# Ledger of designs, part 64: peptides against a protein of PDB entry 5CWW

Target 1, 194 residues: chain A of PDB entry 5CWW
Amino acid sequence: VPKLQGPFDFDLNPEDEQDDEVELKDIYVIGEKPRVADLMRGEEEELEMMKEDQHNGLSLNIICLLSTSGQVKICLDIDGVEAQWLPPRSKNKRLFAPPPEPPSLLTFQTFDTLKPAEVTPDGWPMFSEDATSPYSFYVTHPAGITYISLTPWVFRLESELQSDSEAGTEFRIDLLAKGQGSERDRIFTQTRTQ

## One batch from the design tools (peptide; made by RFdiffusion4, then SolubleMPNN)

Design b2_p17_2_s2 (from b2_p17_2, 7 letters changed)
Fold by OpenDDE base, seed 3:
Structure b2_p17_2_s2 (fold): chain B 194 residues (1-194), chain A 17 residues (1-17)
Amino acid sequence: as target 1 above (194 residues)
Amino acid sequence: SREEVLQALKKALEKKR
């Protein structure tokens, strides 16, 4: 039986607790792709096919959070949520395994999809997938639709995670973290017919 | 290593705050 995992502890720096109770409305999860190193333990023949797929996804789970105000948080699971299975009902010893430490989520980027004037008390923003790309999605709201793509940074981050070279890693990661990050494009705006 | 990259990422994001 799969074990329910959670709650997730957000290592939110207590100083960036803007007291604004960000009410979350939706969650969008992009599952991790297998690590090339983990696949190298398998049959040598599958390795040649994987070199051609230069577009291997990120070997970390991505968790996107959406608030009522249209704020998006892009979070990374750095600890790796391993699929935990409930131990088979062996009748005997309840070895209380210590409760697994809750996975730590790292906030990579935060941005708004709505203008302040578009935020309404009855507004309900939602995520929707892009069927053409695993690392792109939409935020839909009555005021409009925003396209989001993680592709500008995801492949660069994965390249660093797979690299055996330590040379310049700190500098490249610093540039990646401080950069513009995700692509964001407002593809539709609802004209308020007054 | 993978772990060193993750630590560098954590440190870089902490500095962005």
Scores: peptide ipSAE 0.598, ipTM 0.948, DockQ to the pose 0.677
Fold by OpenDDE base, seed 5:
Structure b2_p17_2_s2 (fold): chain B 194 residues (1-194), chain A 17 residues (1-17)
Amino acid sequence: as target 1 above (194 residues)
Amino acid sequence: SREEVLQALKKALEKKR
């Protein structure tokens, strides 16, 4: 019987304990694309359709968190959600499997979608999908709508994850981490009718 | 390896904080 995994204890790194005051309102998950090597064990026809889509996918789950203030935190699931099966009811030995370590989420990027003057106590920011791209989405708030795209870094990160060459990896990863990261564009702003 | 890339990414993001 598959064990329902959840709630995910977001072990937010204790150094982020100062941001403990961030009230989360919404979560948006972009599921991992299967690795080509893992699919090669399956039927060839499913491989061809996935090859075109896989060239543009990340083999890591992406978890986006949205606060009441319109702050977006983009996290990567590095450890992967291992499918936990309930141990078979074999009679005797309580193999105390150590409690599965909670999945470690790595914060890739944090940014704001609202200006300080747009933040309201009754503001309800929400995620919504972009039907045209699996790695793009919107943040909707009463003050406006912000388009977000992960495409500037997702492809580059996947290329490194699939690379058989270690040469220059550290340098390229440092550039990726220090870069501007995700695209962000305010597509609509609600004019305060005075 | 994939694991080495993930460790490099972790280290790079820790330095950004």
Scores: peptide ipSAE 0.597, ipTM 0.948, DockQ to the pose 0.660
Fold by OpenDDE base, seed 1:
Structure b2_p17_2_s2 (fold): chain B 194 residues (1-194), chain A 17 residues (1-17)
Amino acid sequence: as target 1 above (194 residues)
Amino acid sequence: SREEVLQALKKALEKKR
């Protein structure tokens, strides 16, 4: 039986401390891809082919949170939430390992998909997947549909995580964090029928 | 290392706040 994981601690921006009141409506999870180095421990010959497929996704879980107001928070699981299973009911050694520290989610980016005038009390924004990309998705609301892509930064971050060279890493990471981050495009807007 | 990159990322995002 899978163990329920959580609660998660959110490392939210202080500007988002007002967001403790943000009612979440949906969650979208992009599961981590295996690290190339971890895959390579098995087969020496596949080493050359997988180095070219640096198009492997991020070796971190991405958790996207969607509020009632259409705010999206993109969070990274930096601690690595591994699938936890309930220990088999074998009787004996409850070594009460101290409860593992709750996994911390690092907020990478926060942005709105709705204008203030589009927010409605009965609005129910939802995530939906993009079948063409694991790092792209849609936010659907009665007021409109927004396309989101994480591709502008995900592969760059993974490249840094896999790099053997620390030269310039801090600078590149600073640029990545301060950049525009995710692509966002409103692909449909519902016109208010007067 | 991977850990150093993650710490750099954490620091970078804290500065963005």
Scores: peptide ipSAE 0.597, ipTM 0.948, DockQ to the pose 0.739
Fold by OpenDDE base, seed 4:
Structure b2_p17_2_s2 (fold): chain B 194 residues (1-194), chain A 17 residues (1-17)
Amino acid sequence: as target 1 above (194 residues)
Amino acid sequence: SREEVLQALKKALEKKR
């Protein structure tokens, strides 16, 4: 039986400890892609052809969180939420292995999709999939629609995760983290009919 | 290693805060 995984432990920035309980309204999950090294364990010869599919995506789960205010948090599951099976009910009192530590989510980026004037108490922002890209999605709100793409950093991060070279990794990761990160574009704004 | 990259990422994001 599949084990329900969660709750996730959010390594939320302690600066978000300010009293504004960011009420989450929606969650969007981009499942991890298999690691190239894990794929290669089977057929050495297909190694070159699978290198052309170099854009296999990120070998980490991405969890996007959306607040009532239209704030998006892009989180990475660094511990890897592997499909956990419920341990077989073997009668042996195996020492309860401490419950696996809840997967730690690393906040990669936080940004707003709404202007302060667009935020309403009754406003319900929602995620929607982009059928054309696994690493792109929309945030829909009555005030407007925002396109989001993770592609600017996802493939670079995966390249580092797959690299056998440690040289310059820290520098490249620092640049990746400090960058603008995700692409954001407001594709629709509801004009107030005067 | 993968783990070293993840640690570097964690450290980099902590510095961004």
Scores: peptide ipSAE 0.598, ipTM 0.948, DockQ to the pose 0.722

Design b2_p17_2_s3 (from b2_p17_2, 6 letters changed)
Fold by OpenDDE base, seed 4:
Structure b2_p17_2_s3 (fold): chain B 194 residues (1-194), chain A 17 residues (1-17)
Amino acid sequence: as target 1 above (194 residues)
Amino acid sequence: SREEVLEALKRALAKKR
């Protein structure tokens, strides 16, 4: 029987010692897509058509974190949600399965959606989905709305994850990590009525 | 491998900080 995994205790890597004061207000999760290699184990012939779905999403969960200040952290679940099967009801040994190690989140990118002057104590930024793209979303705040898209890097990262070629991977990944990352566009700004 | 890509990504992001 598949074990429902959750709630996910996101051990945000404490190494962001300086970010200890970031109060999180919202979380947005983009679920992983199945790996092409995992799909390939079944039907060899449909393989070519599924490769044409080049738009297969990332085979990693993406966790977006939103702070009170409108800061967004884009995190990757690199450990993956291992499908935990309920341990067989073997009678006697309560093998305390070690508490599932909290998924290690890798912070891919951090950015702000609000200007410092727009940050208010009562401000409540929230995520909302983009119905047109699984890898795009909005951050809504009384001061404005910001569109975010992960598409500039998600498909590239997945291509590397699926590649059998190790040649140049480190270089391409370095470029991906150092790049601008996610697209951000402020689509609405609340004009202060003077 | 997938694991090597993930390790490369970890290293690349660590250098960005």
Scores: peptide ipSAE 0.623, ipTM 0.952, DockQ to the pose 0.635
Fold by OpenDDE base, seed 3:
Structure b2_p17_2_s3 (fold): chain B 194 residues (1-194), chain A 17 residues (1-17)
Amino acid sequence: as target 1 above (194 residues)
Amino acid sequence: SREEVLEALKRALAKKR
């Protein structure tokens, strides 16, 4: 039986304690893709499916957090959620495996999808998937709809994670972290009918 | 290594704050 993992203790750096006022409204999870090296150890049949999906997704879970104000926080699960199985009901000694350390989420990017004038007390932003891309999604609010794509950085990050060469990695990762990050486009704006 | 890339990413994001 799979063990329900959670609650996730966000080791929110204590300096982010000032963001205590951000009420979360929704969560969107993009599951990790298996690493090529891990699949190469598996049965040959799973390898054929990987060759067709040439764009191997990120080998890290992505956790997107959405506030009531329309702020999006893109987080990476860097520890990897290992599938924890409930120990089989065999009567023998509860080896209390130490409680799994709560997964550490690394905040990659934070941005707003709403203008200050669009934020309302009764507003409720929500995530929705893009059926055409696993790394694209929408934020829907009564004021409008925002398209978000992680594709500008996800594939580059995965390429670094899979590379055997350390040459220039630190520089490329620094550039990736400091870059614009995710694509963000407002595709619809609700006209206030006066 | 993968671990070194992740540590580099942590350091890079910490500098952005």
Scores: peptide ipSAE 0.622, ipTM 0.952, DockQ to the pose 0.654
Fold by OpenDDE base, seed 5:
Structure b2_p17_2_s3 (fold): chain B 194 residues (1-194), chain A 17 residues (1-17)
Amino acid sequence: as target 1 above (194 residues)
Amino acid sequence: SREEVLEALKRALAKKR
């Protein structure tokens, strides 16, 4: 059986190897929005339309992982997918560029969407998008549906990433990391008809 | 800088574990 090596070799840091027992079922990716400074090098007109949408975006990829038990892990891609342009096929120098280091994922938050009594061996939780918000999504399981929103922290993190001032950054980032983080609401619960 | 913010975030999250 070909192991679906997902294109993300998640070299989960061996220190996160203590979560070795967590079987993953689904992955949800929220793509990064381009930085305003990077767009200013292009056409001015695309800048105005993107300014309104960019004020609410994150300039980092977000990778959400979902386990069989309904645990959600929200990770940030810190290194960014540098589009490694394949070096032009100049013939001669096999510079063995070391294989690109796998992207370093930073775990921002971990939480459960199911109660222990709702976890079943045949459970298959899945992600689904919210068409109204790029930073909101659902976790669907036979026991119920949970709404999740990243909006409480995404805007604040992006504001720090774009700030030219270092004053108070460490304190604000510490508060952001220690906070409750994402919004979570159980919108539907399946009543077990006995 | 952006890099300093990311390093501060790494340090802050490491303290939460």
Scores: peptide ipSAE 0.623, ipTM 0.952, DockQ to the pose 0.629
Fold by OpenDDE base, seed 1:
Structure b2_p17_2_s3 (fold): chain B 194 residues (1-194), chain A 17 residues (1-17)
Amino acid sequence: as target 1 above (194 residues)
Amino acid sequence: SREEVLEALKRALAKKR
């Protein structure tokens, strides 16, 4: 039986007291791509086909959170949600495996998709996938539609995660973290008919 | 290592806030 993993502990910096009051409306998960190294232990033939696809993804789960106000949080599952199968009911060993630490989500980026004047109490922002890219999606709200792409940083982060070179990693990661991060474009705005 | 990259990322993001 797959163990339901959750709740996710958000390492919400306690200084972001404002973040605890964020009413979430939707969650969008981008599943991790398998690591080449982990697949290399598998069947050789599937490896060649997967190698072409593997260069095209992050080896971390991405969890996007959407608030009622249209705030998006892009979080990374850095602990790796290993599919914790419930230990087989082997009878006797109460190996009190310490309760698996709830997966900690690292907030990579937070941004708004709505202007303050567009936020309504009855507004229901929702995620929707982009069929053309696994790392792109839309936020739909009655006020408008926002396109979001994680591609500007995802591939760079994966390159660092796969790199054997430690030289300059800290600097490149610092630049990646401080950068503009995700692409965000308002593709539609609902004109309020006065 | 991968772990070092992730730790560097944690530190970098903590400084951004």
Scores: peptide ipSAE 0.622, ipTM 0.952, DockQ to the pose 0.690

Design b2_p17_2_s4 (from b2_p17_2, 6 letters changed)
Fold by OpenDDE base, seed 1:
Structure b2_p17_2_s4 (fold): chain B 194 residues (1-194), chain A 17 residues (1-17)
Amino acid sequence: as target 1 above (194 residues)
Amino acid sequence: SREEVLEALKKALAKKR
């Protein structure tokens, strides 16, 4: 029986706790794609079908957090959801595995989808998926709709994660972290009828 | 290694904050 892992206590790094109580309104999760190396233990035929899908994904879970103010935090689950199988009902070993430490989320990027003047006390921003891309989504708010794409960095990060070459990795990762990050485009703005 | 990439990423992001 797969252990339902949840609720995920997102221990937001205590450093993020010092920023004003960001009231979270919504969460959007992009599940990790299986690593090629992990799939090599499976049946060869499933491996070929998955190889086509694998070249196009990140082997880390992505957790997007949305505040009431329209702030988006893009977080990476770097510890990985190890599929904790309930230990088989073998009798006596109370291996109290220490409760799995809550997954540490690494904040990759934070950005706003709303202008300060668009933030309303009763605003309810929400995530919605893009059916055309697993790494693209929308933030909808009464003030407007913002398209977000993680594609500018996701594939590059995965390439580094799969690379056997350590040469220049630190530099490329530093550039990745400091770069523009996610694509953001306001596709609709609600005109306040005065 | 994957672990080294992740550590590099942690360090890079920590410097950005």
Scores: peptide ipSAE 0.618, ipTM 0.951, DockQ to the pose 0.644
Fold by OpenDDE base, seed 4:
Structure b2_p17_2_s4 (fold): chain B 194 residues (1-194), chain A 17 residues (1-17)
Amino acid sequence: as target 1 above (194 residues)
Amino acid sequence: SREEVLEALKKALAKKR
């Protein structure tokens, strides 16, 4: 019987002990999409139509963290939601399922959505979805609204994750990691009424 | 493999820090 996984206690241990000062205000999760290779194991014939939907998204959960200062951290759940099956009711061994290892979040990118002068103690930035794209969202703050898109890297990363070829993977992944990453655009700025 | 890609990604991001 599949065990319903959740709520995910994201023990967001930011590996960066130095980020202990970052007060998180909001979290935005983009759920993983099924891996094409996993879909391929079942129905060969529907596969050709699903190949055109090659942009099925990332087969990793994305966790976006937003601080009071408007800092966004884009994290990847690299451990994935392993389908936890209920252990077979074998009577005797209380196999203490090891406590679910806290999901290891890999920080892909960190960036600011606010200028230092826009950061206020009472400022409360929030995430909101983009109804037009599952990999795009907004950060709303009284000072302004920032559009964010993960599309520049998400599909490339998924292509690598699904690739049977190891040739050049390290190089392509290095370029992906070192690139500009997510798109960020300030679509609105509150004019200081003088 | 998927695992190799993830390890490559970890390594690449570690170098970016």
Scores: peptide ipSAE 0.619, ipTM 0.951, DockQ to the pose 0.612
Fold by OpenDDE base, seed 2:
Structure b2_p17_2_s4 (fold): chain B 194 residues (1-194), chain A 17 residues (1-17)
Amino acid sequence: as target 1 above (194 residues)
Amino acid sequence: SREEVLEALKKALAKKR
């Protein structure tokens, strides 16, 4: 029986906590997709179909954090959720596995969805799902709606994570980290009725 | 390796700050 994992205590890296002033309002989690290599240990035949779906998601959990100001932090769970199985019933060794250490979150990207003039004390930004893509979502606020897509980097990062070649990896990862990152498009803006 | 990629990512992001 799979062990229900959670609640995850997100120890936000204290260096990212130095932005102590960011009041979080919402969290959006994109669950990890299984690694192709982990799937391959089983049935050889389904291997070809899953390789063709080059659109295998990231083999890391993504945690998106949203502040009152409309700031989004995209975090990666680097430690990964190791599948914790409930210990088999038969051996009374309650090996209290030490409580899983809270996942180490790595902040990949931080960006704003609101202009400074759109930030209001009573504003409550929220995440909403995009039914068309697991790696796309919306931030809704009274001032407007912003579309966000992680697709520009997610698939590239996964390709590096699955690559057996070390050649140029450091360079490509550096480019990925320094790049524009996530797509952000304001799809709706509320016109202030004067 | 996967671990080396993750370490490279950590280092790259640390330089971005």
Scores: peptide ipSAE 0.619, ipTM 0.951, DockQ to the pose 0.620
Fold by OpenDDE base, seed 3:
Structure b2_p17_2_s4 (fold): chain B 194 residues (1-194), chain A 17 residues (1-17)
Amino acid sequence: as target 1 above (194 residues)
Amino acid sequence: SREEVLEALKKALAKKR
């Protein structure tokens, strides 16, 4: 029986405590895709179909956080969710498995979807999925709709995670982390009829 | 290795702050 993992105590790194005043309103999770190396240990037949989809998704969970002000944080689960199974109902072993360590979230990127003049006390921004892409989504607010895509960096990061070559990896990862990151386009703006 | 890539990513993001 799979063990329900949660609540995840986010050990918010105490250094990120300086952003103390960010009230979160919504969370959007993009689940990890299986690693090609982990698939190679399984049944060979499903492997041939997954080789053709060269755009295998990221082998890390992505957690997107949305504040009342329309700030988005893109976080990566770097520890991975280990599948915890409930121990079989063997009566006597109270093996208190130590509580799973809270997942370490790494903040990859932070950006705003609203202008300062668009932020309202009663505003409620929300995430919604894009049915056409697993790594694209929308932020909807009364002031407008913003399209977000993680595709500019996700596939490059996965390519590095799957590479056996260490040559130039540090440099490429540094460029990836410091780059513009996610695509962000305002697709609709509500005109204030004065 | 995968672990080395993740450590490089942690270091790169720490420098961005």
Scores: peptide ipSAE 0.619, ipTM 0.951, DockQ to the pose 0.624

Design b2_p17_3_s1 (from b2_p17_3, 6 letters changed)
Fold by OpenDDE base, seed 4:
Structure b2_p17_3_s1 (fold): chain B 194 residues (1-194), chain A 17 residues (1-17)
Amino acid sequence: as target 1 above (194 residues)
Amino acid sequence: SKRDAVLQALKEALAKL
């Protein structure tokens, strides 16, 4: 039997916690790619393909949240939300397993896609995929279309996750966090015809 | 694991922003 997952806890930055009033309108999920280390347990031939695919995606799920105001939150599934099945009803193990901590999403970045003057109460921004990149997408709103790309940081984060060396990891992660690096470009703006 | 250490470092880095 499939296990219902959630609610998800969001590890929001303290600055984002003040926005308790963010009405979510859409969710966009970028599924994790297999970890190189997990693939190294496979045949050598798969290893060569993965080394050549410099486009090794992130071995974490990315959850993008979109509010009515056009705010985007980029969250990382650090706990690994996998399809969970209810364990077979072995009667005896239920009592002592601590309730599994709800899966936590780590908020990596928050940004707006709309100007304050573009926000409308009836506005319904939506995600749409970019067919050319799994780590790029669009936010569409009546006021305009914004292109978003996570590529500037995703591969760097994955490189750290796959690295055998801990040397300099903290520094590189600090730079990653500070830079946050998501590309955000307004590709279309609806001109208000006066 | 090393992976967990990276994720922890990321969490800590984001918390400092």
Scores: peptide ipSAE 0.618, ipTM 0.955, DockQ to the pose 0.739
Fold by OpenDDE base, seed 2:
Structure b2_p17_3_s1 (fold): chain B 194 residues (1-194), chain A 17 residues (1-17)
Amino acid sequence: as target 1 above (194 residues)
Amino acid sequence: SKRDAVLQALKEALAKL
C-alpha cells in the first residue's frame, strides 16, 4: 500500500519565518523530469536526441505555493520525494527506525503577484498551467492575472546538476541564487468599473 | 555525489540572501 507523504518542512530564510502565518490557498507542482544519467542506461541514440533537446526539464520537483495575499513561493524538492510503501505486516518487531525526517523543501524564490491594495479578504488566487510550457504558469486573482515563468533559471540549475565539472560550480550557483530570475508579467488587471 | 554538492551549494547560497 502506498504511504501518504507529508507534511513537508520548508527551509525558509529567517526573515521568512513571519511566513509561518501565511495562509496557503493553492499549490502547483512541476514534476521532475528524468535525469539524463538515468536515461543513459538506455540506447545511446535516444541520449543524443535528449541532449539536443536543450529543453530537458529540471531533475527536481518544483512546488509552487500561493497565499491568500497572492504571494508565490517557489520551492525545490532537493531531497527527492521517493515513493514509500507501508512496511509489510512482518511480525518481526524490527525496532521502529525513527521515522525518516520529513522531506524538506528549499525555498528558492518568493514574490508577490498582487499589490497591497489588490489584496482582499475574500480573494482566492489560483494557479493554472500554461499548456505551452511546463515551467510556466498563471496566477489568477479577481484583481488580475499574472504570468510566471521559471525558465530563466531552471535550465541553468539543471545544467549544474548534470555537469561533470565541479570547477566554478559554487560561483555559478551563487549567481543563480542571487539572480532569482523568474519572469513575472501582469497580463491582465481588472479595472473596477465605476 | 556531485549532484548533492550542487544542491548543498544552492542551499548555502540561498541561506545567505
Scores: peptide ipSAE 0.619, ipTM 0.955, DockQ to the pose 0.753
Fold by OpenDDE base, seed 1:
Order: C-alpha cells, then structure tokens, then sequence
Structure b2_p17_3_s1 (fold): chain B 194 residues (1-194), chain A 17 residues (1-17)
C-alpha cells in the first residue's frame, strides 16, 4: 500500500513568508528524469543513448503551486520524495526508524499570472500541460491564459547537477537563482464586456 | 556528494534573495 506522503514543508524565501495566507487551488508536478549516475549501474552500451535523453530533463521533481490569485510558486524537491511503501506487516517490531523528516520543497521562483484587477473571488485558476514540452504548461483563468516554460533554467540547473567541475558552480548557481528565468507569456486575455 | 553541494549552494543562493 502506498504511504500517504506529506505534509510538505516549504522552504520559502523570506520575501514569500508573507504568503502564509495564500489559498492554493491547484498543483502541477513535473516528475524527475532519471539521473545518469543511477542508470550507470547497468550495461555500458545503453549508457550513451540514455545520456542524450537525460540532456532533456531535470533530475529533480518540480512542484508547481497555484493560488486563487493566480500566483505560481515553482518548488524543487531537493530531498527526493521517493515512493514510500508501508512496511510489510511482518511481525518483527523492527525499530521504527524515526519517521522520515517531511520532505522539504525549495521555492525556486514565485510569480503572478494575473494582474491585481483580474483577481476575482470566484476565479479558479488551473494548470494544464503542454503536450509539446514536459517543462512547459499553461495557467488558465477566466481572465486569460498564461503560457509558462521552465526550460530557460531547468537545463542550466541540470548541467550544474551533472557537472564534473566545481569551478564556477557557486557563481553560476547565484546567477541562476537571481535570473528567475521562467518564460511567461500571456497568450489570451478575456476582455470584460462591461 | 557533488550534487548535494550544488543543491546546498542553490538553497543558499535563493535564501539571499
């Protein structure tokens, strides 16, 4: 039986701590791509083909949170939420390992998809996938549709995670964090006919 | 691990924002 996972702790930036009252409406999960190193325990020949496929993804789960106000929070699962199974009911009182610490999500980026004037109490923003890219999605609200792509930073972060060189990593990570480089494009706006 | 170091650096970088 799958173990219910959660609650999740959010590592929020100090600026985001004011959002404690944000009502979440939707969650969108982008599953991690397999790590090269985890696959390397297999046959060498399959290794080269898998290297090409791994250049196209992040070896971290991404959890996108959407508030009633249309705020999107992009979180990274840095602890690696592994599928936890309920221990088999086998009779041996194995010392319950201390309950695993709740997985912490690192908030990478927060941004709005709605203007303040577009926020309505009855508004229900929702995520939808982009069938053409695993790292792109839409936020749909009655006021409009916003296209979001994580591709500008996902591949850079993965490159750092896979890099054999530590030289300049801190600097590039600092730039990545400051860059807040998710693509955001309002592809449709509903004109309120007064 | 090197990966953990990158993730720690990311956490620290984000915390400074």
Amino acid sequence: as target 1 above (194 residues)
Amino acid sequence: SKRDAVLQALKEALAKL
Scores: peptide ipSAE 0.619, ipTM 0.955, DockQ to the pose 0.728
Fold by OpenDDE base, seed 5:
Order: sequence, then C-alpha cells, then structure tokens
Structure b2_p17_3_s1 (fold): chain B 194 residues (1-194), chain A 17 residues (1-17)
Amino acid sequence: as target 1 above (194 residues)
Amino acid sequence: SKRDAVLQALKEALAKL
C-alpha cells in the first residue's frame, strides 16, 4: 500500500516567509535525469549515448508552484523524494525508527507572471508543458500566456553536481544563486476590447 | 559526498539572498 507523503517543508527565502499565505492553484514537476555514475554500473554503451546527449538534464527533481496571483516558485528536491510503501504487517518488533526527517524543498527562485492589474479573485492560472524542451513550460491565465525556461541555470547546476573538481565550486554556486537566470517571456496578452 | 557539498553550498548561497 502506498504511504502518503507530506507535508513538505519549504525552505523559502526570508523575504518569502513574510508573504501572506499564498493560495496555490497548480504544481508542475520536472523529473530528475539519471546520474551518469548510476548508469555506469550497467552497460558502457549507454554511457556513450548519454555523454553525446550534451543535454543531460538535472539529477534533481524540480517542483514548480503556481499561486492564484500568478506567482511561480521554482523548488529543488535536494533530499530525493522516493516512493514510500507501508511496511508489511510483520507481527514483530516495532523498533521505533526515529520518524524520517520531513522531506524538504529548496526554493531556488520566485517571480510573477502577472501584473497587479491582471490579478483577479477568480483567476485560475495553469501550467502546461513545452513539447520541445523538458525544462521549459507555459503559465496560462485569462490575461495572457507566459513562457518560462529553466535552461539558463539547470545545465550549470548539473555540471557542478557531476564535477570531480572542488576548485571554485563555492564561487560558481554563489553566482548561480545570485543570477537566478530563468527566462520569462509574455508571448500573448489578452486585449480587453473596451 | 561532493554532491552533498554542492547542495549545501547552494542552500547557503540562496539563504544569503
């Protein structure tokens, strides 16, 4: 039997902790790509194909959260959320294993897709996939459609995660965090016919 | 692991923003 997971602890930036209770409307998940080191335990031939795929995705799950106001939070699963199952009803010793630490998500970036004047109480923004890229998606609202791409930082983060060199890692990670380089483009705006 | 060190550095960098 599957075990219910959650609630998740969100590691929000201190500025986001002061934001009023954001009503979430949608969630978009980008699944992790297998780590090259984990694939190497199998066939050497799959490694050559994955190295040639210069577009090795991030070895972390990405969880995008969308509010009623059109705010997007990009979160990273740094702990690795695995499917949990209820232990079989074995009669024996409930060794109280310490309660597993609650799964945590790291907030990488927060941004708005709507202007304040476009926000409506009955607004229902939604995520939709981009069929051309696993790290790009759309936010659709009655006021307009916004294209989002995580590509500018995803591959740089994966390069650090897979690197054997410790030299300069802290500096490059600091630049990556400060840059918060998700692409955002409003591709359609609904013209109010006055 | 090196991976854990990168993730910790990222967490610390984001907390300073």
Scores: peptide ipSAE 0.618, ipTM 0.955, DockQ to the pose 0.744

